# Ledger of designs, part 13: peptides against a protein of PDB entry 4IGA

Target 1, 116 residues: chain A of PDB entry 4IGA
Amino acid sequence: KRVLIVDDAAFMRMMLKDIITKAGYEVAGEATNGREAVEKYKELKPDIVTMDITMPEMNGIDAIKEIMKIDPNAKIIVCSAMGQQAMVIEAIKAGAKDFIVKPFQPSRVVEALNKV

## One batch from the design tools (peptide; made by RFdiffusion4, then SolubleMPNN)

Design b1_p10_4_s2 (from b1_p10_4, 7 letters changed)
Fold by OpenDDE base, seed 1:
Structure b1_p10_4_s2 (fold): chain B 116 residues (1-116), chain A 10 residues (1-10)
Amino acid sequence: as target 1 above (116 residues)
Amino acid sequence: SIADKIRAYY
């Protein structure tokens, strides 16, 4: 399966890329904000998206909503430091399949990839 | 680790 990685932090994208690749998935591409995420989703048609929340231009919640309009079957895993219950609920309402709180263990990401 | 700290802030 092919994964689109969305995070404004280059370090996080690099970390996720390493985890995703080592777990046997392919990285379809990367996006650095929610607007790019929507554009790349249309372009790449990934099987899975890892989505940060706090990003410039367009945040992850809005990006999830837009992607779900494009593809109601989108498989989006949120990966964010904003693990407050209200934010988790908001992400799930938007259409996310899972929510991983930063900092995370690589195994947690792999678990999410395997389950969506 | 430094990596862990970096992860925690994003």
Scores: peptide ipSAE 0.032, ipTM 0.636, DockQ to the pose 0.353
Fold by OpenDDE base, seed 4:
Structure b1_p10_4_s2 (fold): chain B 116 residues (1-116), chain A 10 residues (1-10)
Amino acid sequence: as target 1 above (116 residues)
Amino acid sequence: SIADKIRAYY
């Protein structure tokens, strides 16, 4: 399966890429904000998306909503430091399949990839 | 790794 990695932090994208590839998944591409995420989803049609929330231009919640309009069956895993109940609820309501709070262990990401 | 742990906080 192919994964689109969305995060404004280069270090986080690098770390997620390492986890994803070691787990036997392919990285379809990367996006650095929510607008790029929507564009890349249309272009690449990935199987899974890892989605940050706190990004410039367009935040992750709005990106989830836009991707769900494109593909109601999109498999989106949120990876965010914003693990407050309200944000988790908003992500789930928007269509996210899982919510991983930063900081996280690599195994937590692998579990999410395998279950969505 | 330590690098992974550091990156996981962002």
Scores: peptide ipSAE 0.037, ipTM 0.663, DockQ to the pose 0.333
Fold by OpenDDE base, seed 3:
Parts: sequence; structure tokens; C-alpha cells
Structure b1_p10_4_s2 (fold): chain B 116 residues (1-116), chain A 10 residues (1-10)
Amino acid sequence: as target 1 above (116 residues)
Amino acid sequence: SIADKIRAYY
């Protein structure tokens, strides 16, 4: 399966790329903000998206909503430091399938990838 | 690890 990685932090994208590839998944591409995420989703049609929340241009919640308009069957895993209950609920309402709180264990990411 | 600590900031 192919994964689109969305995070404004280059280091985080690098970490996720390593985890994803070592777990046997392909990286379809990367995006650095919500606008790019929507564009890349249209372009690449990935099987899974890892989505940061706090990003410039467009935040992850709005990006989830836009992607769900494009593909109601999108498989989006949130990966964010904002693990507050309210934020988790908002992400799920937007259409996210899972929510990973930063800092995370690599196994948690793999678990999410395998589950969605 | 340092990577683990850095991860917590984002």
C-alpha cells in the first residue's frame, strides 16, 4: 500500500518515511501543509494518509474534510501532538480513522497502518 | 534517544 505523508516538519516526515518503508509500505509522496495534502491526494491517489494537524496554509482538520469530499473512503491517520479529547473528536468527525499522539512509538504507527 | 526527544516538539 502507498502512503502520503503530511507534516510541516521535515524531520517528522523523515521519521515517518523510515517507519512506513521499514514496515513494508511505499511512500506515495509528501506534503508540507493541508493545501499540498489535498493536491497530492488528488494527484497520487494514495491508499493511506498520515496527517499532521498544526500546519500553515491549511490545518490537518480542514485537509481531512477536503480529502473526504474527494474520496469518502479515504484512509486518514492523524499524527499530532494535539492529543486532547476535543481534537481527537474533531478529527474523527472530519473522517480520520485513527489518531496517533506525538510523541509516538514506531509500533503505534505500524499498528495504525495495518488497521485502516 | 535524541530522535525521541525531538519528536515530542512537533
Scores: peptide ipSAE 0.034, ipTM 0.643, DockQ to the pose 0.405
Fold by OpenDDE base, seed 5:
Structure b1_p10_4_s2 (fold): chain B 116 residues (1-116), chain A 10 residues (1-10)
Amino acid sequence: as target 1 above (116 residues)
Amino acid sequence: SIADKIRAYY
C-alpha cells in the first residue's frame, strides 16, 4: 500500500518515511501543509494518509474534511502532538480512522497502518 | 531523547 505523509516538520516526515518503508509500505509522496495534502491526495490517490494537525496554510482537520469530500473511503491516520480529547473527537468526526499522539513509538504507527 | 523532544514540538 502507498502512503501520503503530511507534516510541516521535515524531521517528522523523515521519521514517518523510515517507519513506513521499514514496515513494507511505499511512500506515495509528501505534503508540508493541509493544502498540499489535498492536492497530493487528488494527484497520487494514496491508500493511506498520515496527517499532522498543526500546519500552516491549512490545518489537518480541514485537510481531512477536504480529502473526505474527494474520497469518502480515505484512510487517514492522524499523527499529532495535539492529543487532547476535544481534538481527537474533532479528527474522528472529520473522518480520521486513527489518532496517534506525538511523541509516539514506531510500533504504534505500524499498528495503525495495518489496521486501517 | 533528542528525537523525543523534536517530536514533541511538532
Scores: peptide ipSAE 0.040, ipTM 0.654, DockQ to the pose 0.272; fails the geometry check

Design b1_p10_4_s3 (from b1_p10_4, 7 letters changed)
Fold by OpenDDE base, seed 3:
Structure b1_p10_4_s3 (fold): chain B 116 residues (1-116), chain A 10 residues (1-10)
Amino acid sequence: as target 1 above (116 residues)
Amino acid sequence: SIADKIAAYY
């Protein structure tokens, strides 16, 4: 399965790429903000998206909503430091399948990838 | 790597 990695932090994208690759998944591409994420989703049609929330240009919640308009069956895993209950609820409401709170263990990401 | 460890917190 192919994964689109969305995060404004280069180090986070690098880490997620390492985890995703070692888990046997393919990296479809990367995006650094929500607008880029929507564009890349349309272009690449990935099987799974890892989505940061706090990003410039367009945040992750809005990106989830836009992607769900494109593909209501999109498999989006949020990965964010914004682990407050309200934010988790908002992400799920927008269409996310899972929510991983930063900091995280690599196994948590692998579990999420395997379940969606 | 150290970079990975740092990234886990952002």
Scores: peptide ipSAE 0.070, ipTM 0.723, DockQ to the pose 0.290
Fold by OpenDDE base, seed 4:
Structure b1_p10_4_s3 (fold): chain B 116 residues (1-116), chain A 10 residues (1-10)
Amino acid sequence: as target 1 above (116 residues)
Amino acid sequence: SIADKIAAYY
């Protein structure tokens, strides 16, 4: 399965890319904000998206909503910092299938990838 | 459910 990684932090994208690749998934691409995420989703049609919430230009909640318009069957895993419970709830309402709290263990990411 | 997962974590 192919994964689109969305996060404004280069370090976080690097970390996720390593985890995803080592788990046997393919990285379809990367996006640094919600607008790029929507564009990349349309272009790449990945199987799974890891989605940061707090990003410039367009946040992850809005990106989820736009991706769900493109593909109602999109498999989106939210990546959120501790203390953003309300935003996680909003992401789930928008269509996200799971969530991962930062900082996370690699095994938690793999678990989410395997279950969505 | 996802709601249960959220409640369990926080």
Scores: peptide ipSAE 0.067, ipTM 0.695, DockQ to the pose 0.045
Fold by OpenDDE base, seed 5:
Structure b1_p10_4_s3 (fold): chain B 116 residues (1-116), chain A 10 residues (1-10)
Amino acid sequence: as target 1 above (116 residues)
Amino acid sequence: SIADKIAAYY
């Protein structure tokens, strides 16, 4: 399966790429904001998306909503430091399949990848 | 976000 990694932080994208590839998944591509995420989703049609929330241009919640309009079956895993209940609820309502709070253990990401 | 960037390095 192919994963689109969305995060404005280069180091986080690097970390997720390492986790994803070591777990046997392929990295379809990367995006640094929500607008890029939507564009890359259309272009790459990944099987799974890892999505940050607090990004410039377009935040992760809005990106989830736009991706779900494109593909109602999109498999989006949120990975964010913003683990407040309200934000988690908003992400799930938008269509996210899972919400991983930063900092996280690599195994938590792998479990999410395997279950979506 | 700043929080995400900090978390990335810890």
Scores: peptide ipSAE 0.040, ipTM 0.678, DockQ to the pose 0.200
Fold by OpenDDE base, seed 1:
Structure b1_p10_4_s3 (fold): chain B 116 residues (1-116), chain A 10 residues (1-10)
Amino acid sequence: as target 1 above (116 residues)
Amino acid sequence: SIADKIAAYY
């Protein structure tokens, strides 16, 4: 399966890329904000998306909503430092399949990839 | 790595 990695932090994208590839998945591409995520989703049609919330231009919640309009079957895993209950609920309502709170263990990401 | 540990908090 191919994964689109969305995060404004270069180090986080690098970390996720390492985890994803070591787990046997392919990285379809990367995006650094929500607008770019939507564009890349249309272009690459990935099987899975890892989605940050706190990003410039367009946040992750809005990006989830836009991606779900494009593909109601999109498999989006949120990966965010904003682990408050309200934010988790908003992400799930938007269409996310899972929510990983930063900081995280690599095994938690692998678990999410395997589950969706 | 150290970079990964740092990145996990952002």
Scores: peptide ipSAE 0.062, ipTM 0.712, DockQ to the pose 0.302

Design b1_p10_4_s4 (from b1_p10_4, 5 letters changed)
Fold by OpenDDE base, seed 5:
Structure b1_p10_4_s4 (fold): chain B 116 residues (1-116), chain A 10 residues (1-10)
Amino acid sequence: as target 1 above (116 residues)
Amino acid sequence: SIADMIAAFY
């Protein structure tokens, strides 16, 4: 399966890429903001998306909503430091399949990838 | 965000 990694932090994208690759998944591509995420989803049609929330240009919640318009069956895992109840509920309502709070254990990401 | 950037290193 192919994963699109969305995060404004280059180091976080590198970390997720390492986890994803070691777990036997392919990295389809990367995006650094919500607008790029929507664009890359259209282009790459990944099987799974890891989505940050707090990004410039377009936040992760809005990106989830736009991706779900494109593909109602999109498999989006949120990965964010914004773990407040309201944000988690908003992400799930938008269409996210899971919500991982930063900082996280690599195994938590792998479990999410395997279950969506 | 700053929070996300900090979390990336922990």
Scores: peptide ipSAE 0.035, ipTM 0.681, DockQ to the pose 0.199
Fold by OpenDDE base, seed 1:
Structure b1_p10_4_s4 (fold): chain B 116 residues (1-116), chain A 10 residues (1-10)
Amino acid sequence: as target 1 above (116 residues)
Amino acid sequence: SIADMIAAFY
């Protein structure tokens, strides 16, 4: 399966790429904000998206909503430091399938990838 | 790795 990685932090994208690849998934591409995420989803049609929340231009919640308009079957895993209950609820309401709180362990990402 | 551990906190 192919994964689109969305995070404004280059180091986080690098980390996720390593985890995703080592777990046997392919990295379809990367995006650094919500607008890029929507554009890349249209272009790449990935099987899975890892989505940060706090990003410039467009935040992850709005990006989830827009991607779900494109593909109601999109498999989006949120990866965010903003793990408060309200944000988790908002992400799930927007269409996310899972929510990983930063800091996270690589195994948690792999678990999410395998379950969506 | 140390880099991974650092990245996990951001």
Scores: peptide ipSAE 0.035, ipTM 0.668, DockQ to the pose 0.365
Fold by OpenDDE base, seed 2:
Structure b1_p10_4_s4 (fold): chain B 116 residues (1-116), chain A 10 residues (1-10)
Amino acid sequence: as target 1 above (116 residues)
Amino acid sequence: SIADMIAAFY
């Protein structure tokens, strides 16, 4: 399966890429904000998306909503420091399949990838 | 790796 990684932090994208590839998944591509995420989803048609929330241009919640309009079957895993209950609820309402709070263990990401 | 551990906090 191919994964689109969305995070404004280059180091976080690098770390997620390492986790994803070591788990046997392919990285389809990367996006640095919500607008790029939507564009890359259309372009790459990934099987799974890892989605940050706090990003410039377009936040992760809005990106989830736009991706779900494109593909109602999209498999989106949120990965964010914004782990407040209200934010988790908003992400699930938008269409996310899982929510991983930063800081996280690599095994948590692998579990999410395997379950969506 | 240690780099991965540090990255998990950002």
Scores: peptide ipSAE 0.036, ipTM 0.674, DockQ to the pose 0.365
Fold by OpenDDE base, seed 4:
Structure b1_p10_4_s4 (fold): chain B 116 residues (1-116), chain A 10 residues (1-10)
Amino acid sequence: as target 1 above (116 residues)
Amino acid sequence: SIADMIAAFY
């Protein structure tokens, strides 16, 4: 399965790429904001998306909503430091399949990838 | 791995 990694932090994208690859998944591509995420989703048609929330241009919640318009079956895993209850509810309401709070253990990401 | 350790804290 192919994963699109969305995070404004290059370091975080690097870590997620390592985790995803070591878990036997393929990295379809990367995006640095919500606008790029939507564009890359259309271009790459990944099987799974890892989605940050706090990003410039377009935040992750809005990106989830736009991707769900493109593909109602999109498999989106949120990965964010903003793990407060209200944000988790909002992400799930938007269509996210899982919510991983930063900092995280790599096994938590792998679990999400395997179950989404 | 180093990535594992870093992910646990950041």
Scores: peptide ipSAE 0.033, ipTM 0.670, DockQ to the pose 0.396

Design b1_p10_5_s1 (from b1_p10_5, 4 letters changed)
Fold by OpenDDE base, seed 1:
Structure b1_p10_5_s1 (fold): chain B 116 residues (1-116), chain A 10 residues (1-10)
Amino acid sequence: as target 1 above (116 residues)
Amino acid sequence: MEELLRRAHE
């Protein structure tokens, strides 16, 4: 399965890329904000998306809403920080299939990838 | 969704 990684932090994208690759998944591509995430989803048609919530240009919740318009069956895993409980709830309501909390263990990411 | 929301509230 192919994964689109969405996060404004280069370090976080790198970390996720390593975890995803080691778990036997393919990285379809990367996006640095919600607008780019929507564009890359259209282009790459990934099987799974990892989605940061707090990003410039367009936040992760709005990106989820736009991706769900494109593909109602999209498999989006939200990556949230502490204190973002309300935003995680809104992301689930928008159509996210799972969530992981930063800082995360690699096993938690793999578990989420395997379940969606 | 209900189970996810439950987990998110914890």
Scores: peptide ipSAE 0.453, ipTM 0.903, DockQ to the pose 0.321
Fold by OpenDDE base, seed 3:
Structure b1_p10_5_s1 (fold): chain B 116 residues (1-116), chain A 10 residues (1-10)
Amino acid sequence: as target 1 above (116 residues)
Amino acid sequence: MEELLRRAHE
């Protein structure tokens, strides 16, 4: 399966890419903000999206909503900072299929990828 | 979704 990685932090994208690749998944591409995530989703048609919802410049929940409009069957895993319970709940209501709390263990990411 | 929401509230 092919994964689109969405995070404004280059370090986080790198970390996720390593985990995803070692788990036997393919990285379809990367996005650095929610608007780019929607564009890349349309372009790449990934099987799974990892979505940062703690980006200060753009609400990742908005990206989830837009992706769900174009593909109601989208498989989105939310990546949230510790203490962001309210945003995680909103992301689930918007259609996210799972969530991971930062900082995370690689095994937790793999578990989420295998579940969706 | 219900199970996921439950976990998010913990």
Scores: peptide ipSAE 0.467, ipTM 0.906, DockQ to the pose 0.323
Fold by OpenDDE base, seed 5:
Structure b1_p10_5_s1 (fold): chain B 116 residues (1-116), chain A 10 residues (1-10)
Amino acid sequence: as target 1 above (116 residues)
Amino acid sequence: MEELLRRAHE
């Protein structure tokens, strides 16, 4: 399966890319903000998206909502430092399938990838 | 989804 990685932090994208590839998934592409995420989703039609929340241009919640309009079956895993209950609820409402709080263990990401 | 729901209750 192909994964679109969305995070404004280059380091985080690199980490996720390493985890994703080592887990046997393919990286479809990367996006650095929510607007790019929506654009890349349309372009690449990934099987899974890892989505940061706190990003410039467009935040992850809005990106989830827009992607869900494009593809109601989108498989979006939130990966964010904002693990507060309110944010998790917002992610669920937007359409996220999982929520990984930073900092995370690689195994948690792999479990999410395998489950969605 | 299950894990997400669990997290939402924390």
Scores: peptide ipSAE 0.033, ipTM 0.665, DockQ to the pose 0.226
Fold by OpenDDE base, seed 4:
Structure b1_p10_5_s1 (fold): chain B 116 residues (1-116), chain A 10 residues (1-10)
Amino acid sequence: as target 1 above (116 residues)
Amino acid sequence: MEELLRRAHE
């Protein structure tokens, strides 16, 4: 399966890319903000999206909503900061299939990838 | 969704 990685932090994208690749998944591409995430989803048609929703300057929940309009079957795993329960709940209500809390263990990412 | 929401509230 191919994964679109969405995070404004280059370090986080790098970390996720390493985990995803080592787990035997393909990285379809990367996005650095919610608008780019929607554009890349249209372009790449990934099987899975990892979505940062705690980006300080972009609404990841809105990106989820827009992707769900494009593909109601989208498999979105939310990546959230610790203490952001309200945003995680909103992301789930928007259609996210799982969530991972930062900082995370690589095994937790793999578990989410395998379950969605 | 309910199970996911349950975990999110923990």
Scores: peptide ipSAE 0.463, ipTM 0.904, DockQ to the pose 0.327

Design b1_p10_5_s2 (from b1_p10_5, 5 letters changed)
Fold by OpenDDE base, seed 3:
Structure b1_p10_5_s2 (fold): chain B 116 residues (1-116), chain A 10 residues (1-10)
Amino acid sequence: as target 1 above (116 residues)
Amino acid sequence: MEELLKKAYE
């Protein structure tokens, strides 16, 4: 399966890319903000999206809403910072299929990828 | 969604 990685932090994208590839998944592409995430989703049609919440230009919740308009069956895993419970809840209501809290363990990421 | 929300509220 192909994964679109969305996070404004280069280090975080690198970390996720390493975990995802070592787990046997393919990285479809990367996005650095919510607007780019929507564009890349349209272009790449990934099987799974890992979605950061707090990003410039467009946040992850708004990106989820836009992606769900494009593909109501999108499989989006939210990656949120500690203490962002309210935003995680909003992301789930917007259509996210799972959530991971930062800092995360690699096994938790793999578990989420396998479940959605 | 309901079960996922329950986890998020913990």
Scores: peptide ipSAE 0.323, ipTM 0.861, DockQ to the pose 0.308
Fold by OpenDDE base, seed 4:
Structure b1_p10_5_s2 (fold): chain B 116 residues (1-116), chain A 10 residues (1-10)
Amino acid sequence: as target 1 above (116 residues)
Amino acid sequence: MEELLKKAYE
């Protein structure tokens, strides 16, 4: 399966890329904000999206909503910081299929990828 | 969603 990684932090994208690749998944591409995420989803048609919440230009919640308009069957895993329970809940209500709390263990990411 | 929400509220 191909994964689109969305996070404004280069370090986080790097970490996720490493985990995703080592788990046997392919990285379809990367996005640094919600607007890019929507554009890349249209372009790449990934199987899974890892989605950060707090990003410039467009936040992850809005990106989820837009992606769900494009593909109601999109598989989006939210990655959020500790203390953002309300935002995680909003992401789930918007259509996210799972959530991972930062800082995370690589095994938790793999578990989410395998499940969605 | 319901099960996932339950986890998120914990």
Scores: peptide ipSAE 0.339, ipTM 0.867, DockQ to the pose 0.308
Fold by OpenDDE base, seed 1:
Structure b1_p10_5_s2 (fold): chain B 116 residues (1-116), chain A 10 residues (1-10)
Amino acid sequence: as target 1 above (116 residues)
Amino acid sequence: MEELLKKAYE
Protein backbone atom coordinates (compact mmCIF):
# COMPACT_ATOMS: atom_id res chain seq x y z
CA LYS B 1 0.00 0.00 0.00
CA ARG B 2 1.03 3.59 -0.71
CA VAL B 3 1.16 6.23 2.03
CA LEU B 4 1.00 10.02 1.79
CA ILE B 5 2.92 11.63 4.67
CA VAL B 6 1.66 15.03 5.83
CA ASP B 7 3.61 17.08 8.39
CA ASP B 8 5.13 20.56 8.41
CA ALA B 9 8.22 19.24 10.23
CA ALA B 10 10.87 17.80 7.91
CA PHE B 11 12.24 15.66 10.73
CA MET B 12 8.84 14.11 11.40
CA ARG B 13 8.31 13.33 7.70
CA MET B 14 11.74 11.69 7.64
CA MET B 15 10.94 9.57 10.68
CA LEU B 16 7.60 8.45 9.29
CA LYS B 17 9.14 7.69 5.90
CA ASP B 18 11.71 5.44 7.55
CA ILE B 19 9.09 3.59 9.60
CA ILE B 20 6.68 3.22 6.68
CA THR B 21 9.29 1.89 4.25
CA LYS B 22 10.81 -0.53 6.77
CA ALA B 23 7.31 -1.88 7.41
CA GLY B 24 6.95 -2.77 3.72
CA TYR B 25 4.76 0.13 2.64
CA GLU B 26 5.52 2.54 -0.19
CA VAL B 27 5.72 6.29 0.34
CA ALA B 28 3.47 7.84 -2.32
CA GLY B 29 4.64 11.34 -1.48
CA GLU B 30 4.92 14.07 1.14
CA ALA B 31 3.04 17.26 1.99
CA THR B 32 4.05 20.11 4.32
CA ASN B 33 0.63 21.67 5.02
CA GLY B 34 -3.07 20.91 4.66
CA ARG B 35 -3.48 22.64 1.31
CA GLU B 36 -0.60 20.65 -0.15
CA ALA B 37 -2.06 17.48 1.39
CA VAL B 38 -5.33 17.96 -0.48
CA GLU B 39 -3.49 18.64 -3.73
CA LYS B 40 -1.24 15.60 -3.29
CA TYR B 41 -4.19 13.37 -2.43
CA LYS B 42 -5.89 14.31 -5.70
CA GLU B 43 -2.68 13.73 -7.63
CA LEU B 44 -1.39 10.55 -6.01
CA LYS B 45 -4.55 8.79 -4.79
CA PRO B 46 -2.70 7.13 -1.89
CA ASP B 47 -4.11 4.19 0.03
CA ILE B 48 -3.34 5.74 3.43
CA VAL B 49 -2.60 9.24 4.74
CA THR B 50 -0.69 10.13 7.89
CA MET B 51 -1.94 13.59 8.88
CA ASP B 52 -0.42 16.11 11.26
CA ILE B 53 -2.95 18.46 12.88
CA THR B 54 -1.18 21.77 13.53
CA MET B 55 0.18 23.07 10.24
CA PRO B 56 0.46 26.44 8.50
CA GLU B 57 -1.76 27.43 5.52
CA MET B 58 -4.35 24.76 6.33
CA ASN B 59 -4.56 22.61 9.46
CA GLY B 60 -4.98 18.84 9.43
CA ILE B 61 -8.65 18.87 10.42
CA ASP B 62 -9.61 21.07 7.50
CA ALA B 63 -7.45 18.91 5.23
CA ILE B 64 -9.31 15.80 6.42
CA LYS B 65 -12.64 17.44 5.62
CA GLU B 66 -11.50 18.34 2.11
CA ILE B 67 -10.01 14.90 1.44
CA MET B 68 -13.24 13.25 2.61
CA LYS B 69 -15.12 15.31 0.01
CA ILE B 70 -12.77 13.91 -2.64
CA ASP B 71 -12.82 10.35 -1.31
CA PRO B 72 -15.32 9.38 1.39
CA ASN B 73 -13.40 6.11 1.81
CA ALA B 74 -10.06 7.80 2.52
CA LYS B 75 -7.99 6.12 5.23
CA ILE B 76 -6.48 8.88 7.34
CA ILE B 77 -4.36 8.32 10.45
CA VAL B 78 -3.97 11.47 12.53
CA CYS B 79 -0.61 12.14 14.18
CA SER B 80 -1.20 14.46 17.13
CA ALA B 81 0.90 16.13 19.78
CA MET B 82 0.49 15.34 23.45
CA GLY B 83 -2.26 17.47 25.00
CA GLN B 84 -4.35 17.78 21.83
CA GLN B 85 -7.29 15.57 22.84
CA ALA B 86 -9.91 18.04 21.62
CA MET B 87 -8.23 18.29 18.22
CA VAL B 88 -8.02 14.49 17.93
CA ILE B 89 -11.73 14.23 18.66
CA GLU B 90 -12.48 16.81 15.98
CA ALA B 91 -10.27 14.89 13.53
CA ILE B 92 -12.19 11.68 14.23
CA LYS B 93 -15.49 13.49 13.73
CA ALA B 94 -14.12 14.80 10.43
CA GLY B 95 -13.43 11.23 9.28
CA ALA B 96 -10.03 10.07 10.60
CA LYS B 97 -9.81 6.29 10.97
CA ASP B 98 -7.20 6.22 13.74
CA PHE B 99 -4.83 8.45 15.71
CA ILE B 100 -1.27 8.25 16.97
CA VAL B 101 0.16 10.46 19.71
CA LYS B 102 3.58 12.07 19.41
CA PRO B 103 6.15 11.08 20.46
CA PHE B 104 5.33 7.64 19.08
CA GLN B 105 6.98 4.25 18.94
CA PRO B 106 7.52 2.80 15.46
CA SER B 107 5.42 -0.26 16.36
CA ARG B 108 2.42 1.96 17.08
CA VAL B 109 2.66 3.52 13.62
CA VAL B 110 2.89 0.09 12.00
CA GLU B 111 -0.11 -1.13 14.00
CA ALA B 112 -2.20 1.78 12.74
CA LEU B 113 -1.09 1.22 9.14
CA ASN B 114 -2.02 -2.45 9.34
CA LYS B 115 -5.47 -1.81 10.81
CA VAL B 116 -6.95 0.93 8.63
CA MET A 1 -16.37 5.89 15.16
CA GLU A 2 -17.92 5.12 18.54
CA GLU A 3 -15.04 2.91 19.70
CA LEU A 4 -12.45 5.30 18.32
CA LEU A 5 -14.09 8.25 20.07
CA LYS A 6 -14.19 6.25 23.29
CA LYS A 7 -10.45 5.69 22.95
CA ALA A 8 -9.84 9.38 22.27
CA TYR A 9 -11.82 10.44 25.35
CA GLU A 10 -9.67 8.30 27.67
Scores: peptide ipSAE 0.302, ipTM 0.857, DockQ to the pose 0.304
Fold by OpenDDE base, seed 5:
Structure b1_p10_5_s2 (fold): chain B 116 residues (1-116), chain A 10 residues (1-10)
Amino acid sequence: as target 1 above (116 residues)
Amino acid sequence: MEELLKKAYE
């Protein structure tokens, strides 16, 4: 399966890329903000998206909503430091299939990839 | 999804 990695932090994208690749998944591409994520989703049609929340241009919640308009079957895993209950609920309402709180263990990401 | 919701409300 092909994964689109969305995070404004280059380090985090690198970390996720390493985890995703080692787990046997293919990286379809990367996006650095929510607007770019929507554009890349249209272009690449990935199987899975890892989505940060706090990003410039467009935040992750809005990006999830826009992607769900494009593809109601999108498989989006949120990966964010914003792990408070209210934010988790908002992400789920937007359409996210899982929510991983930063900092995380690599095994948690792999579990999410395997289950969505 | 339901399991995730349960976790969110813990």
Scores: peptide ipSAE 0.026, ipTM 0.605, DockQ to the pose 0.217

Design b1_p10_5_s3 (from b1_p10_5, 3 letters changed)
Fold by OpenDDE base, seed 4:
Parts: C-alpha cells; sequence; structure tokens
Structure b1_p10_5_s3 (fold): chain B 116 residues (1-116), chain A 10 residues (1-10)
C-alpha cells in the first residue's frame, strides 16, 4: 500500500517515512500543509494518509474533511501530540480511521497502518 | 469508530 505523509515538520515526515518504508509500505509522497495534502491526495491517490493534526498554522481537520469529500473511503490516520484529545476526537468524527500519538512508537504506527 | 473514540478519551 502507498502512504501519503502530511506534516509541516520535515523531521517528523522523515521519521514516518523511515517507519513506513521499513514496514514494507511505499511512500506515495509528502505534503507540508493541509492544502498540499488535498492536492497530493487527488494527484497520487494514496491508499493511506498520515495526517498531522497539531500543525501550528494549519487545520488538519479541514484537510481530513476535504479528502473525505474527494474519497469517502479514504484511510486517514491522524498524528497528534499529547494533550490534543479534543482535536483527535474531532479528527475521528471528521472521518479519520485511527490516531497515533507523538513521539511515534514504530510498532504503534505499523499497527495503525495494518488495521486501516 | 466507537472503539477509537473510547481510546481517544483515555
Amino acid sequence: as target 1 above (116 residues)
Amino acid sequence: MEEILKRAHE
């Protein structure tokens, strides 16, 4: 399966890319903000999206909603920091299938990828 | 969804 990685932090994208690749998934591409995420989803038609929900100047919830409009069957895993329970809940209600908490635990990331 | 929401509230 092919994964679109969305995070404003290059370091976070790098970490996820490594985990995803080592788990046997392909990285379809990367996006650095919600607009790019929507554009890249249309372009790449990934099987899975990892979506940062804690981007300081971007509403990840809106990106989820827009992707779900494009593809109601989209498989989105939100990435959150500790203390962002409300945002995670909103992301799930918006259509995200699962969430993982930063700092990433590779086994938890793989579990989420395998389940969605 | 319910399971995920439950976990999100923990």
Scores: peptide ipSAE 0.352, ipTM 0.882, DockQ to the pose 0.331
Fold by OpenDDE base, seed 5:
Structure b1_p10_5_s3 (fold): chain B 116 residues (1-116), chain A 10 residues (1-10)
Amino acid sequence: as target 1 above (116 residues)
Amino acid sequence: MEEILKRAHE
C-alpha cells in the first residue's frame, strides 16, 4: 500500500518515512501543509494518509474534511502532538480512522497502518 | 471512538 505523509516538520516526515518503509509500505509522496495534502491526494490517490494537525496554510482537520469530499473512502491516520480528547473527537468526526499522539512509538504507527 | 480515545490517553 502507498502512503502520503503530511507534516510541516521535515524531521517528522523523515521519521514517518523510515517507519513506513521499514514496515513494508511504499511512500507515495509528502506534503508540508493541508492545502498541499489535498492537492497531493488528488494527484497521487494514495491508499493511506498520515496527517499532522498543526500546519500553516491549512490545518489537518480542514485537510481531512477536504480529502473526504474528494474520496469518502479515504484512510487517514492522524499523527499529532494535539492529543486532547476534544481534538481527537474533532479529527474522528472529520473522517480520520485513527489518532496517534506525539511522541509515539514506531509500533503504534505500524499498528495503525495495518488496521485502517 | 472510545478505543481511540483510550489509546490517546495512555
Scores: peptide ipSAE 0.229, ipTM 0.827, DockQ to the pose 0.516
Fold by OpenDDE base, seed 1:
Structure b1_p10_5_s3 (fold): chain B 116 residues (1-116), chain A 10 residues (1-10)
Amino acid sequence: as target 1 above (116 residues)
Amino acid sequence: MEEILKRAHE
């Protein structure tokens, strides 16, 4: 399965890419903000999206909503930080299938990928 | 969704 990685932080994208690749998934591409995420989803039609919701310039929840308009069956895993409980809840309500918490534990990332 | 939301509230 192919994964689109969305995060404004290059380091976080790198970490996810390593975990995803080692788990036997393919990285379809990367996006650095919510607008790019929507564009890349249309272009790449990934099987799974990892979506940061702590991006400063763009609301990750809005990106989820737009992707769900494109594909109601989209499989989005939210990536959250400590203190983002309310945002995670809103992301799930918007259509995200699961969430993982930063800093990433590889086993938790893989579990989420396998279950969505 | 219910179980995910439950976990999100923990």
Scores: peptide ipSAE 0.357, ipTM 0.881, DockQ to the pose 0.327
Fold by OpenDDE base, seed 3:
Structure b1_p10_5_s3 (fold): chain B 116 residues (1-116), chain A 10 residues (1-10)
Amino acid sequence: as target 1 above (116 residues)
Amino acid sequence: MEEILKRAHE
């Protein structure tokens, strides 16, 4: 399966890329903000999206809503920071299938990928 | 969804 990685932090994208590839998944592409995520989803048609919702001034929840308009069957895993329960709940209500909390454990990321 | 939401509230 092909994964689109969305995070404004290059280091986080690198971390996820390493975990995803070592787990046998393919990286479809990367996005650095919510707008780019929507564009890349249309372009790449990934099987799974990892979506950072802690991006400053970029609101990953809005990206989820736009992707769900494009593809109601999109498989989105939210990546959140500690203490972001309200945002996670909103992301799930917007259509995200699961969430992981930063700092994440590689096994938890793989578990989420396998479940969605 | 319900199970995920339950976990999110923890």
Scores: peptide ipSAE 0.354, ipTM 0.881, DockQ to the pose 0.325

